# Designs tried in a protein design run: peptides against a protein of PDB entry 5JNO. Part 4

Target 1, 112 residues: chain A of PDB entry 5JNO
Amino acid sequence: MVAKFQPPPEYQLTAAELKQIVDQSLSGGDLACRLLVQLFPELFSDVDFSRGCSACGFAAKRKLESLHLQLIRNYVEVYYPSVKDTAVWQAECLPQLNDFFSRFWAQREMED

## One batch from the design tools (peptide; made by RFdiffusion4, then SolubleMPNN)

Design b1_p8_6_s4 (from b1_p8_6, 3 letters changed)
Fold by OpenDDE base, seed 1:
Structure b1_p8_6_s4 (fold): chain B 112 residues (1-112), chain A 8 residues (1-8)
Amino acid sequence: as target 1 above (112 residues)
Amino acid sequence: IKPEDLLP
């Protein structure tokens, strides 16, 4: 028996908090993007929070890691159970997450 | 730009 994935305390959402995000979402992919913004605002910041390596922090800041994606998927599954299917997750949510994140940084680069 | 401005 495998233990259920548990979010770290700083990434816990109450039912009410999640419901608020869901009510603003048009789809599972949209919900995923909104969760990305809510849970990981540091990924959109110009401030380097990495202590010890600015280059490492910069690279990590602009990459969606497995932990980020797993946490988002865990919450999306609550209202969109179909994303438990990896094929659905990869077709409906991952492309939208990657597109959203890429568009943000592309726009940020154009502002300078 | 804010990330909220680029949401789907």
Scores: peptide ipSAE 0.679, ipTM 0.959, DockQ to the pose 0.906
Fold by OpenDDE base, seed 5:
Structure b1_p8_6_s4 (fold): chain B 112 residues (1-112), chain A 8 residues (1-8)
Amino acid sequence: as target 1 above (112 residues)
Amino acid sequence: IKPEDLLP
């Protein structure tokens, strides 16, 4: 028997909190990006990119891990059940998440 | 820049 995935307590959104984000979203991909910002602000830390230290764990904050993506997908599914299909998730949400995250750090590099 | 400013 496979247990239903449950987010860690620090990443648990109430129905009202999730609805508020959904109301601001134009699509499943947009919702995914907004969830990324709300759930994982530490991935956007204002540490100087040029002075980053891979040995101190700074580089770890520059990647979207499977747990991040799984949590986001779980919440997106609530209002966009089509993303239960992996092909839809990979076509509609993952590219937008990756582009959004990459654009952010590209901008941060330009500002340094 | 803030991440919120780059949302789709």
Scores: peptide ipSAE 0.680, ipTM 0.959, DockQ to the pose 0.830
Fold by OpenDDE base, seed 2:
Structure b1_p8_6_s4 (fold): chain B 112 residues (1-112), chain A 8 residues (1-8)
Amino acid sequence: as target 1 above (112 residues)
Amino acid sequence: IKPEDLLP
C-alpha cells in the first residue's frame, strides 16, 4: 500500500482552515496559488532583505521544490480530486503556480 | 508588491 502523505506540523491545515481557502478560490489552480501563499510565506521574502542576509537563503527562497508542490497538490486534491491525475495537475495547477511565482519575483525585480 | 495582490 502507498503510505499516506503526512505534512510537517508547520504545514498542517485543519479542515476549517482549508475550507476558508477553498471558499476564496475559483479553481484548482487558484486554490493552489492561495495555498502556496498560506503555507509557504517564506518563499516570498523581501528581495532586499534576502540579499543582505546570509542566513536567509536568497536563492533557495526563489525556488519551488518538489516538497512544496507535493504538499499543495495533496490539499488541492481534497476538493479537486481530478488533480490526482498527473496530466490534470500539470495542465491546470502546475502552470498557474509557476506563473504566479514567476510573476511575483519579476515584479519584485522591477521594483529594485 | 505582496503575493496576495497577484493571485489569479
Scores: peptide ipSAE 0.678, ipTM 0.958, DockQ to the pose 0.834
Fold by OpenDDE base, seed 4:
Structure b1_p8_6_s4 (fold): chain B 112 residues (1-112), chain A 8 residues (1-8)
Amino acid sequence: as target 1 above (112 residues)
Amino acid sequence: IKPEDLLP
């Protein structure tokens, strides 16, 4: 028996909150990207700002870690249960997430 | 730019 993964309290979404995001989403991949923005705004923060935070000691990272992906997948599965299949997750959601995240930072670099 | 502006 394996215990169900539980997200940290700061990454808990109510059914209503999740529904709002779903209503704005056009696909599982789109939902995944929207969840990324909602759950992990720190991943989109400027490095200089993040490094300068003496109160929390946060350091910005420009990569999606397994924890990020796992949490997003768990929520996507609620409305798109097919992503429980790893092959589907890798084909439908991961490329969208990586593309979205990369495009964001590419645009940020152009603005600097 | 904001990330939500680049959503699919």
Scores: peptide ipSAE 0.681, ipTM 0.959, DockQ to the pose 0.901

Design b1_p8_7_s1 (from b1_p8_7 with Q5D)
Fold by OpenDDE base, seed 5:
Structure b1_p8_7_s1 (fold): chain B 112 residues (1-112), chain A 8 residues (1-8)
Amino acid sequence: as target 1 above (112 residues)
Amino acid sequence: VTPEDLLP
């Protein structure tokens, strides 16, 4: 018996908000990326990057932590129950998330 | 570039 995961209030989406994102999504992996942008816009901030500061907490902003992934997975499961299977999550969603996030920061580095 | 520009 495991208690149901409850997101912090700042990351709680209403059914209507989630449905709106789902309606724009083509797959579970696409939905995961859109949720990443919607829930954690701070992970895409380049304020410290533009300043060349890596000691003021910027390094932490460039990684997807367990909480981020857990929250995203929980919302994806609502419409794609198959991602409850870890193998499916690792095959269909995680590669999309990591690729999307890495491509973003790679592009930012090229723009400098 | 914005995150939205790189969505699948």
Scores: peptide ipSAE 0.666, ipTM 0.956, DockQ to the pose 0.916
Fold by OpenDDE base, seed 4:
Structure b1_p8_7_s1 (fold): chain B 112 residues (1-112), chain A 8 residues (1-8)
Amino acid sequence: as target 1 above (112 residues)
Amino acid sequence: VTPEDLLP
């Protein structure tokens, strides 16, 4: 048997919380992006802020790691079971996630 | 800019 992925408690969404996000989503890819924002606000934090937090040891990273992607995928699958297919996940969700994340930081850098 | 502003 393969062990089922379990998110850390801080990234555990209730059914109601997930539904609220889904209700605002137009597609699986859109849902994925919204989940990214809701689950991992630290990925969008300012560099100066992240570096300055010595008390908590917080360090923001400007990349989507496997843990982020896996967690998002798990939630997307609840309402879009087709993303269980890796080909669908890679075609419908991953490009939108990467594009969204890249656009954010590109825009942020332009504003600085 | 906020991430919400750039959502699809």
Scores: peptide ipSAE 0.667, ipTM 0.956, DockQ to the pose 0.912
Fold by OpenDDE base, seed 1:
Structure b1_p8_7_s1 (fold): chain B 112 residues (1-112), chain A 8 residues (1-8)
Amino acid sequence: as target 1 above (112 residues)
Amino acid sequence: VTPEDLLP
């Protein structure tokens, strides 16, 4: 039998923390976006890690990776079990996440 | 802009 996914400790939410986010959410897609902000604030950071260190060439890629999406989906499933269906996840949550993330960086580009 | 400002 396949082992259950266990999030890293730094991304572990208590039931109370998750409920707080859910109470602010209007849908599964909305919940997914809110989880993205709460779990991965670094994806929205304008911090250049190479700034202040000329020898450091590290720059965080501003992309949603499979691990991010998997973790978000696991929490969304708690209150919206229908997203266990991949077709539902791809129709209801992924477009919301991608649109939200894209809109953010599009506006940041306009502000620079 | 903050990410919270663009939430649905």
Scores: peptide ipSAE 0.666, ipTM 0.956, DockQ to the pose 0.913
Fold by OpenDDE base, seed 2:
Structure b1_p8_7_s1 (fold): chain B 112 residues (1-112), chain A 8 residues (1-8)
Amino acid sequence: as target 1 above (112 residues)
Amino acid sequence: VTPEDLLP
C-alpha cells in the first residue's frame, strides 16, 4: 500500500476550500486548471529582471513540475475519482492543464 | 492577461 501523499502546508486545502473551487468547476479538467491558479499563483507571475536570478525565476515560473501535477491530481481525485486511472488523467486533465498554462504564457508574450 | 481570464 502506497503511503498517502501529504501536501506541503502552503498547499493544504480544507474540505470547504476545495468544495468552493469544485462548485465553480465545469469538469475535472476545469477543476484542475482552477486548482493550478489557486495553489500556484507564483507560476503566473512575471519575472522581475531587476531582482535576483532572472534565469532561475523564468524557468521556475514557466513550467509545470511533477510535484505541481501530483498535488493537483490528488485534489481532483476527491471529486473525480476516475482520474486515479492514469489514462483518464492523461486524457481529461493533463492536456487541459498544459493548454491552459501554454495559452497564458503565449498571451503574455503577445502583450510584451 | 490574468490566468482567470483564460479559464473555461
Scores: peptide ipSAE 0.667, ipTM 0.956, DockQ to the pose 0.911

Design b1_p8_7_s2 (from b1_p8_7, 3 letters changed)
Fold by OpenDDE base, seed 4:
Structure b1_p8_7_s2 (fold): chain B 112 residues (1-112), chain A 8 residues (1-8)
Amino acid sequence: as target 1 above (112 residues)
Amino acid sequence: ISPEDLLP
């Protein structure tokens, strides 16, 4: 048997919380992006802020790691079971996630 | 800009 992935407590959404996000989502890809924002606000934090927090050891990263993607996928699957298919996940969600994340940082760099 | 502003 393969162990089921369990998110850390800080990334555990209740059914109600997830539903609220879903209700605002237009598609699985849209839901994925909204989950990214809600689950991982640290990925959108300013670089100077993240570097300056020595007390908490916080360090923001400008990349989506496997843990981020796996967590998002797990939640998306609840309402869009088709993303259990890796091909669907890679076609419908991953490109939108990467595009959204890239657009954010591109815009942020333009504002600095 | 906020990430929410760039959502699809």
Scores: peptide ipSAE 0.665, ipTM 0.957, DockQ to the pose 0.932
Fold by OpenDDE base, seed 5:
Structure b1_p8_7_s2 (fold): chain B 112 residues (1-112), chain A 8 residues (1-8)
Amino acid sequence: as target 1 above (112 residues)
Amino acid sequence: ISPEDLLP
């Protein structure tokens, strides 16, 4: 018996909010990326610490942590229950998330 | 670029 995961209050979406994102999504992977943007805008901050503090934790802002992935997966499961299967999650959603996030920061580096 | 512009 495992207790149901509950997100922190700051990451709680209402049914209406989630539905709005789902209505804009073409797939589970697309939904995952949209949830990433909606839930964690701080991961896309344009703060450039390359010219400043390199030890203030800026590098941590450029990685997807377990909490981020877990929260996203939990919401995706509501409309795409197949991602409860880890193999499906790893095949359909994780590559999309990693590619999307990597492309974003790669693009930002080219703009510098 | 905005992250929304890179969505699938």
Scores: peptide ipSAE 0.664, ipTM 0.956, DockQ to the pose 0.904
Fold by OpenDDE base, seed 1:
Structure b1_p8_7_s2 (fold): chain B 112 residues (1-112), chain A 8 residues (1-8)
Amino acid sequence: as target 1 above (112 residues)
Amino acid sequence: ISPEDLLP
């Protein structure tokens, strides 16, 4: 049997923390976007961690990776179990996440 | 702009 996914400790939310985010959410897609902001604030930062350090590797800060999406989906499933269906996840949550993330960086590019 | 400002 496949082992249950366990998030890294730094991305572990308590029931109370998750409920607080859910209470602000209007839908599963909205919840997904809010989780993205809460769990991965570094994806929205202009801070270049490699700046000033030639030994530091460049991190792809402007891409949503599979690990990010999997973690978000696991939390969304708690209150929106329908997203366990991949088709629902791809129709209701992924477009919202991609649109939100894209709009953010498009806006930031216009401000520079 | 902050990401929170662009939430649905």
Scores: peptide ipSAE 0.663, ipTM 0.956, DockQ to the pose 0.915
Fold by OpenDDE base, seed 2:
Parts: sequence; structure tokens; C-alpha cells
Structure b1_p8_7_s2 (fold): chain B 112 residues (1-112), chain A 8 residues (1-8)
Amino acid sequence: as target 1 above (112 residues)
Amino acid sequence: ISPEDLLP
């Protein structure tokens, strides 16, 4: 039996906090995108050239890593247990997450 | 643009 995943303290949501996000969500995929925004606002921030390596910041802020996806999936499963099935997660949530994240950065490039 | 603006 695999041990229960414990999110880092900075990404721990209370039941009430999660419910609030769920109440705003239209679907599991929508919930996933909202969780992405709420849990990882740093992935949507512009590179601050004055505070370090712009190249590192650029790369870090524009990719969804396994840990991000794992955390999001764990919270989505609470209200949409069907995403425990990898096929469902890959069909309903991952495409929406990737599309949402890609659209965001595509828009930012247009504004540049 | 803000990420919230691109949510469904």
C-alpha cells in the first residue's frame, strides 16, 4: 500500500478552502485549472530580471512539473473520485490544464 | 492578462 501523499505546508488546503474552490468549478477539469491558479500563483508571474536568473525563472515558471500535477490530482480526487483512474485524469483534466496554461503564456507573448 | 480571465 502506497503511503498517503502529504503536500508541503505551503500547498495544504483545508476542507473549507477546497470546498470554496469546488463551488466555483464547473467540472473536474475546471477545478484542476482553478487549483493550479490558487496553489501555484508563481507559475503565472512574470520574470523579475532584478531578482536573479531570468533564464531559470523563465523555465521554472512556464512548465507544469510532476509535483504540481500530483498535488492538483489529489485535491480533484476528493470531489471527482473518477480521476483516480489515470485514463480519466488524462482525458478530462490534463488536456484542460495544459491548454489553460499554454493559452495563458501565449497571451502573455502577444502582450510583449 | 490574468490567469483567472482564462478560466472557463
Scores: peptide ipSAE 0.664, ipTM 0.956, DockQ to the pose 0.930

Design b1_p8_8_s1 (from b1_p8_8 with E2K E5D)
Fold by OpenDDE base, seed 2:
Structure b1_p8_8_s1 (fold): chain B 112 residues (1-112), chain A 8 residues (1-8)
Amino acid sequence: as target 1 above (112 residues)
Amino acid sequence: VKPEDLLP
């Protein structure tokens, strides 16, 4: 018996909610990026809109942590079971996520 | 920029 990963309540998606995101997605990598935006909007917020320590929030908001990636992967697996293979996850989803996230912050820096 | 605008 393998223990099922239980997402925190704030990151729990219903089947219908996940289906909506999937319907908008063209690939597993695309789905991963859309999940990133929907599940973790705080990672895309500027310091001016952060709560608490601005400096701490700024630093934290620019990092994709293992928990973020794990949660996204678990949802992607529902419709793209091949990402259970780490090699597939690293080839199809991780580069998309990292590229998307880095492009976002690079663009924000250019707007300064 | 909005993150949605940079999706693949």
Scores: peptide ipSAE 0.683, ipTM 0.959, DockQ to the pose 0.832
Fold by OpenDDE base, seed 3:
Parts: sequence; structure tokens; C-alpha cells
Structure b1_p8_8_s1 (fold): chain B 112 residues (1-112), chain A 8 residues (1-8)
Amino acid sequence: as target 1 above (112 residues)
Amino acid sequence: VKPEDLLP
């Protein structure tokens, strides 16, 4: 059996912290988006981390990577076990995550 | 905009 994924310490949530987010959530997809904000605030930052590093590109900063999604999914599963099914994850949570993230940056572009 | 303001 494959070992259960353990997040790095900086992305570790206690049961109480997770419950706090869950209590604010209306659905698994909503929870996923809230987790995205809580776990990865750097993805919403206008700070150019690439300043001085050409490899730290703008494009890479504004995309959800597999690791981000995996971490979020692991937490969502705690309260929405159905997302263990990839089809459910892709139908209920992933679209909301992508939409939320896209809407955010689209709005930021309008503000510029 | 803040990301919190665009949550579902």
C-alpha cells in the first residue's frame, strides 16, 4: 500500500485549523478554494519573486501545480471523502479551484 | 482585489 502523503510543515494544518475553514465552507469546492488561499497565499501575491532570478518566471507563479492540488485534495478528503474518487474531485473541486484562481488574476489584470 | 473576496 502506498504511504499516506504528508505535507511539509509549512502546509500542515491542525484538526482545529482545518475545522475552522470547514465551518466557513459551503461545499467541497468552496473548501478547496479556501484551502488554496490559506495554504498558498504566495500564489496571489503581486510580488515579483523573479526579480533577480530569470527562472522564477511570472507564468510559473500564476499557475496551480500538481503539488498544490494534491495538498488541497488531501485536506478536502477529511470532510468530503467522496473526493477520493478522482472523477468527483475533477467534477466538484478542481473546476472551482481553477475558476476561482483564474477569476482572481483576471480581475487583477483589469485593475492594472 | 483580495482572494478572500472572490471565494465561492
Scores: peptide ipSAE 0.684, ipTM 0.959, DockQ to the pose 0.872
Fold by OpenDDE base, seed 4:
Structure b1_p8_8_s1 (fold): chain B 112 residues (1-112), chain A 8 residues (1-8)
Amino acid sequence: as target 1 above (112 residues)
Amino acid sequence: VKPEDLLP
């Protein structure tokens, strides 16, 4: 038997919460980006603020780690089961996530 | 900018 991956409690979405995000999404890739924003707001936080937060212990990181991607994929699969195929995930969702994340930080750099 | 404003 292989144990099923379970998200940490802080990244556990209810069916209703997920449905709300899905209703706003136009595609699996769009859903993935919306999940990124909802699940991991810390990835969009200012570096200086994040680094200075001793109470939360957060270390500023500007990259999408495997854990982030796995969690997002798990939720996307609920409504877009085709992303269970790695080729589909890599073609439809990963590029959208990477582009969205990159565009955000590129825009932030232009504003500062 | 807010990330929500840059969604696809």
Scores: peptide ipSAE 0.682, ipTM 0.959, DockQ to the pose 0.874
Fold by OpenDDE base, seed 1:
Structure b1_p8_8_s1 (fold): chain B 112 residues (1-112), chain A 8 residues (1-8)
Amino acid sequence: as target 1 above (112 residues)
Amino acid sequence: VKPEDLLP
């Protein structure tokens, strides 16, 4: 048997916390986007950590990584078991996540 | 813009 994916402690949601997000969601793809906002607010921050420190050189990542996606998928599967099928995940959730994330940064770019 | 404002 392969070990089940375990989220880091800082990204663990209780059943009540997850249900609250689900109650606001209209679909699996919508739930995925809401989870993205809830779990990884730092991905939407325009804070430049290098601004106050010339030697820091830290650049915020504007990219969805496999770890982010896997964690989101784990929670989506609880209420939408069909996303266990990779084809369904790629058709119903991934496009929604990518579209949402890209629209956000496109909008932020237009505001400046 | 806030990310919550662009949710599906």
Scores: peptide ipSAE 0.684, ipTM 0.959, DockQ to the pose 0.892

Design b1_p8_8_s2 (from b1_p8_8 with E2S E5D)
Fold by OpenDDE base, seed 5:
Structure b1_p8_8_s2 (fold): chain B 112 residues (1-112), chain A 8 residues (1-8)
Amino acid sequence: as target 1 above (112 residues)
Amino acid sequence: VSPEDLLP
């Protein structure tokens, strides 16, 4: 038996906070993207700012890491329990997250 | 662009 995963305190959402995001969401994939924005605003920092600060870990800011995906999935499961199935998570949520995140940075590059 | 503007 494995203990239930607990997010770090800085990524803990109250039931009310999560419900607000869910109420704005049309699907599990949509909810996942909204959670990405709410939980990890640092991943969307300005390109110029990121390039100007080597200590900020510029390269890391453009990557969705396992911790990000795990935290998002855990919250999505609360209202979309089907994503507990890895196949469902990979079909319904991961493509939405990757597309959303990729489109964001592609757009930022075009604005340069 | 803001990330919110690109949400599904």
Scores: peptide ipSAE 0.666, ipTM 0.956, DockQ to the pose 0.834
Fold by OpenDDE base, seed 2:
Structure b1_p8_8_s2 (fold): chain B 112 residues (1-112), chain A 8 residues (1-8)
Amino acid sequence: as target 1 above (112 residues)
Amino acid sequence: VSPEDLLP
């Protein structure tokens, strides 16, 4: 038995907050993308984090990591239990997340 | 572009 995943405090959503996002969503994949935006706005930031610390070579990573995906999936499962099946998650949500995220940065690159 | 603009 695997222990229930507990989101870090900064990524906790109340039932009401989650419901609000769900009510705006067209599908599980859409919900996943909306959760991505709401939970991890830093992934869409143009802020040069190295500006605040010239001593560190830190650059904002433009990638979806396992923790991001895990948190999103956990919330999506609340209203779309079928995504508990990995095959469903990989078919319905992951492609939309990756496409959405890629399209965002592709658009940003064109704006340069 | 904002992320919200690219949502379905």
Scores: peptide ipSAE 0.666, ipTM 0.956, DockQ to the pose 0.878
Fold by OpenDDE base, seed 1:
Structure b1_p8_8_s2 (fold): chain B 112 residues (1-112), chain A 8 residues (1-8)
Amino acid sequence: as target 1 above (112 residues)
Amino acid sequence: VSPEDLLP
């Protein structure tokens, strides 16, 4: 049997919190992007973590990792069960997540 | 730019 995925406590959403995000969403892909912002605000921070510390990693914080994507997918599945199909997840949600995240940092680079 | 401003 495959163990049920449990999010870390800091990334646990109540039903009410999730519903609030869903009420603002127009699609599964839209919901995924909103969850990205709400769950992982640190991925959008403009703080230079390498400032004053040459050993500090900053570039790693500008990448979507498997754990981020898995958490988002688990919540999206609650209201859009079709994303349990990997093909649907890769066609409807992943492109929107990657596009949204890349557009954000592209805009930030233009503002610097 | 704020990430919320770029949401779909």
Scores: peptide ipSAE 0.664, ipTM 0.956, DockQ to the pose 0.838
Fold by OpenDDE base, seed 4:
Structure b1_p8_8_s2 (fold): chain B 112 residues (1-112), chain A 8 residues (1-8)
Amino acid sequence: as target 1 above (112 residues)
Amino acid sequence: VSPEDLLP
């Protein structure tokens, strides 16, 4: 039997918290992006903070790692079970996540 | 810019 993945406590959402995000979402991809913002606000920290954190590093702040994607996917699956299929995840959610994240940092660079 | 402002 496949054991369910349990996220670290800092990334644990209650059913009510997840539902609130879902209610604001228009699609699985939209939900994924909203989860990214809610679960990992540190990835969107300002440039000064990112540069000043010796432990995190600037480059680390601008990368979506496998753990980030895995956690997001696990929550998206609750309301969009089809993303359990990797092809669906890669077609419906992953591109939107990457585009959203890239657009954010592109905008931040233009504001400097 | 806030990340929420760039959501799909």
Scores: peptide ipSAE 0.665, ipTM 0.956, DockQ to the pose 0.854

Design b1_p8_8_s4 (from b1_p8_8, 3 letters changed)
Fold by OpenDDE base, seed 4:
Structure b1_p8_8_s4 (fold): chain B 112 residues (1-112), chain A 8 residues (1-8)
Amino acid sequence: as target 1 above (112 residues)
Amino acid sequence: PHPEDLLP
């Protein structure tokens, strides 16, 4: 018997929900980014961004943690089983996730 | 910029 990782209840997607996201995705990397937004909207919160504004002088940190990446990978694997290979995950999904996330906040910093 | 950053 081998234990399998299970996402926390708040990050559990139904097959239908996942399929809907997949249908909108162009690739495994694109799917990963869409899952990032869907699963972890708190990472894109304007409130969190405002906490680090120049008005207060505080810098809020937003990072993609191992749990975020693990959860995303688990769902991506359902439709793109090749990402079970770490090399594929690192080549196809991680750069997309990091670029998307970084670009998002870089743009927000310029706009707000 | 945040609205508060535009205040004098």
Scores: peptide ipSAE 0.024, ipTM 0.572, DockQ to the pose 0.058; fails the geometry check
Fold by OpenDDE base, seed 1:
Parts: C-alpha cells; structure tokens; sequence
Structure b1_p8_8_s4 (fold): chain B 112 residues (1-112), chain A 8 residues (1-8)
C-alpha cells in the first residue's frame, strides 16, 4: 500500500481557502495558475531577481519543481477530477502553468 | 538592466 501524498503544513489549504480560489477560476488551468501564485509567492520574488546578475542569476530559484506541480495538481483534482488522468493534466494544466510562469519572467527580463 | 549587472 502506497502512502498518500500529503502537503507540508505551510502549503495546506483549508476548504474555505481553496473555495475562494476556485470561485475566481475560469478553468482547471486557470485554477492551477492561481494556486501557483498563492502557494509559492517566493517564485515571483522581485528581490531575488534584482539581486541576481545576468551571468549568475537565480535561475534555479525560478524553476517549477516536481513538488510545486504535485501540490498544485493535488488541489486542482478536488474540483477537476479529470486531471487525475496524466494526459489531461499535461494538456490542460501544464502548458498554462509553464506559459504563465515563463511570460512573467520574460517580461521582467525585458525591464533590465 | 539591474544595477548589479553593471558592477565589477
């Protein structure tokens, strides 16, 4: 029997907190992006970006890791059970997450 | 560019 994935306490959302985010969401992919911002604000830190340099910047800090994606998927599944299918997750949520995150930092790079 | 990019 495989242990169920449990989010760390700092990333645990109550039903009310999750519902608030869901009520603002237009789709599973949109919900995923909103969860990304809410759960991991450190990935969008201007302080970390500004303290980096063009040669040795904090590129590693601006990566979506497996833990980030798994946590987001876990919450999206509550209201969009179809994302339990990996093919659906990869078609509906992952592209939107990657596009949102990439566009965010692409426009920040242009501010330099 | 960030000011730190211009520092030696």
Amino acid sequence: as target 1 above (112 residues)
Amino acid sequence: PHPEDLLP
Scores: peptide ipSAE 0.023, ipTM 0.566, DockQ to the pose 0.054; fails the geometry check
Fold by OpenDDE base, seed 3:
Structure b1_p8_8_s4 (fold): chain B 112 residues (1-112), chain A 8 residues (1-8)
Amino acid sequence: as target 1 above (112 residues)
Amino acid sequence: PHPEDLLP
């Protein structure tokens, strides 16, 4: 048996907190995006982006790391157990996460 | 555009 994943304390959600997010979610992919925002607000911060240059196009790189995705998947799995299947995760949640995240920063670049 | 972009 593989040990259950234990998130760092700052990323630990109670059942009630997770339930609130789930109640606002329309799908597994939507839930994933909401979890992304709630768990990792630092990924949406303009602190480093504000130092970017419109002329040269330089911007601080924001990336979804494996740990971010793993944490999100673990929580999504509670209410959408089908995402335990990697194929389902990659088809239903991962694209929506990437699109949401990419579009967020693309909009920021356009506002430079 | 950011204010910093206008710096010489």
Scores: peptide ipSAE 0.025, ipTM 0.563, DockQ to the pose 0.053; fails the geometry check
Fold by OpenDDE base, seed 5:
Structure b1_p8_8_s4 (fold): chain B 112 residues (1-112), chain A 8 residues (1-8)
Amino acid sequence: as target 1 above (112 residues)
Amino acid sequence: PHPEDLLP
């Protein structure tokens, strides 16, 4: 039997924690963005000594990886089961996540 | 809402 995907312990939310985030959310896409911030605050860190270094992984650290997206989707689908449909996920959540993340760093780059 | 408002 294929085991159900389980998030790493550091990214495991209790029902109460998830509900708290959901209660603050206006939509599935909004929930996704809030989960992004809550689960992965390190992706929004301004501290990077290897900025611009091709060898340090700076660019990768500022990218939404498959694992990040999968974890977010798993939580979003609890309250918005329609995102189980990949087309819905790609139309309703992914663009909002990407825009949110890109806008954040665009602002930070402009301020430097 | 601005992205910064969502940061913990």
Scores: peptide ipSAE 0.026, ipTM 0.715, DockQ to the pose 0.255

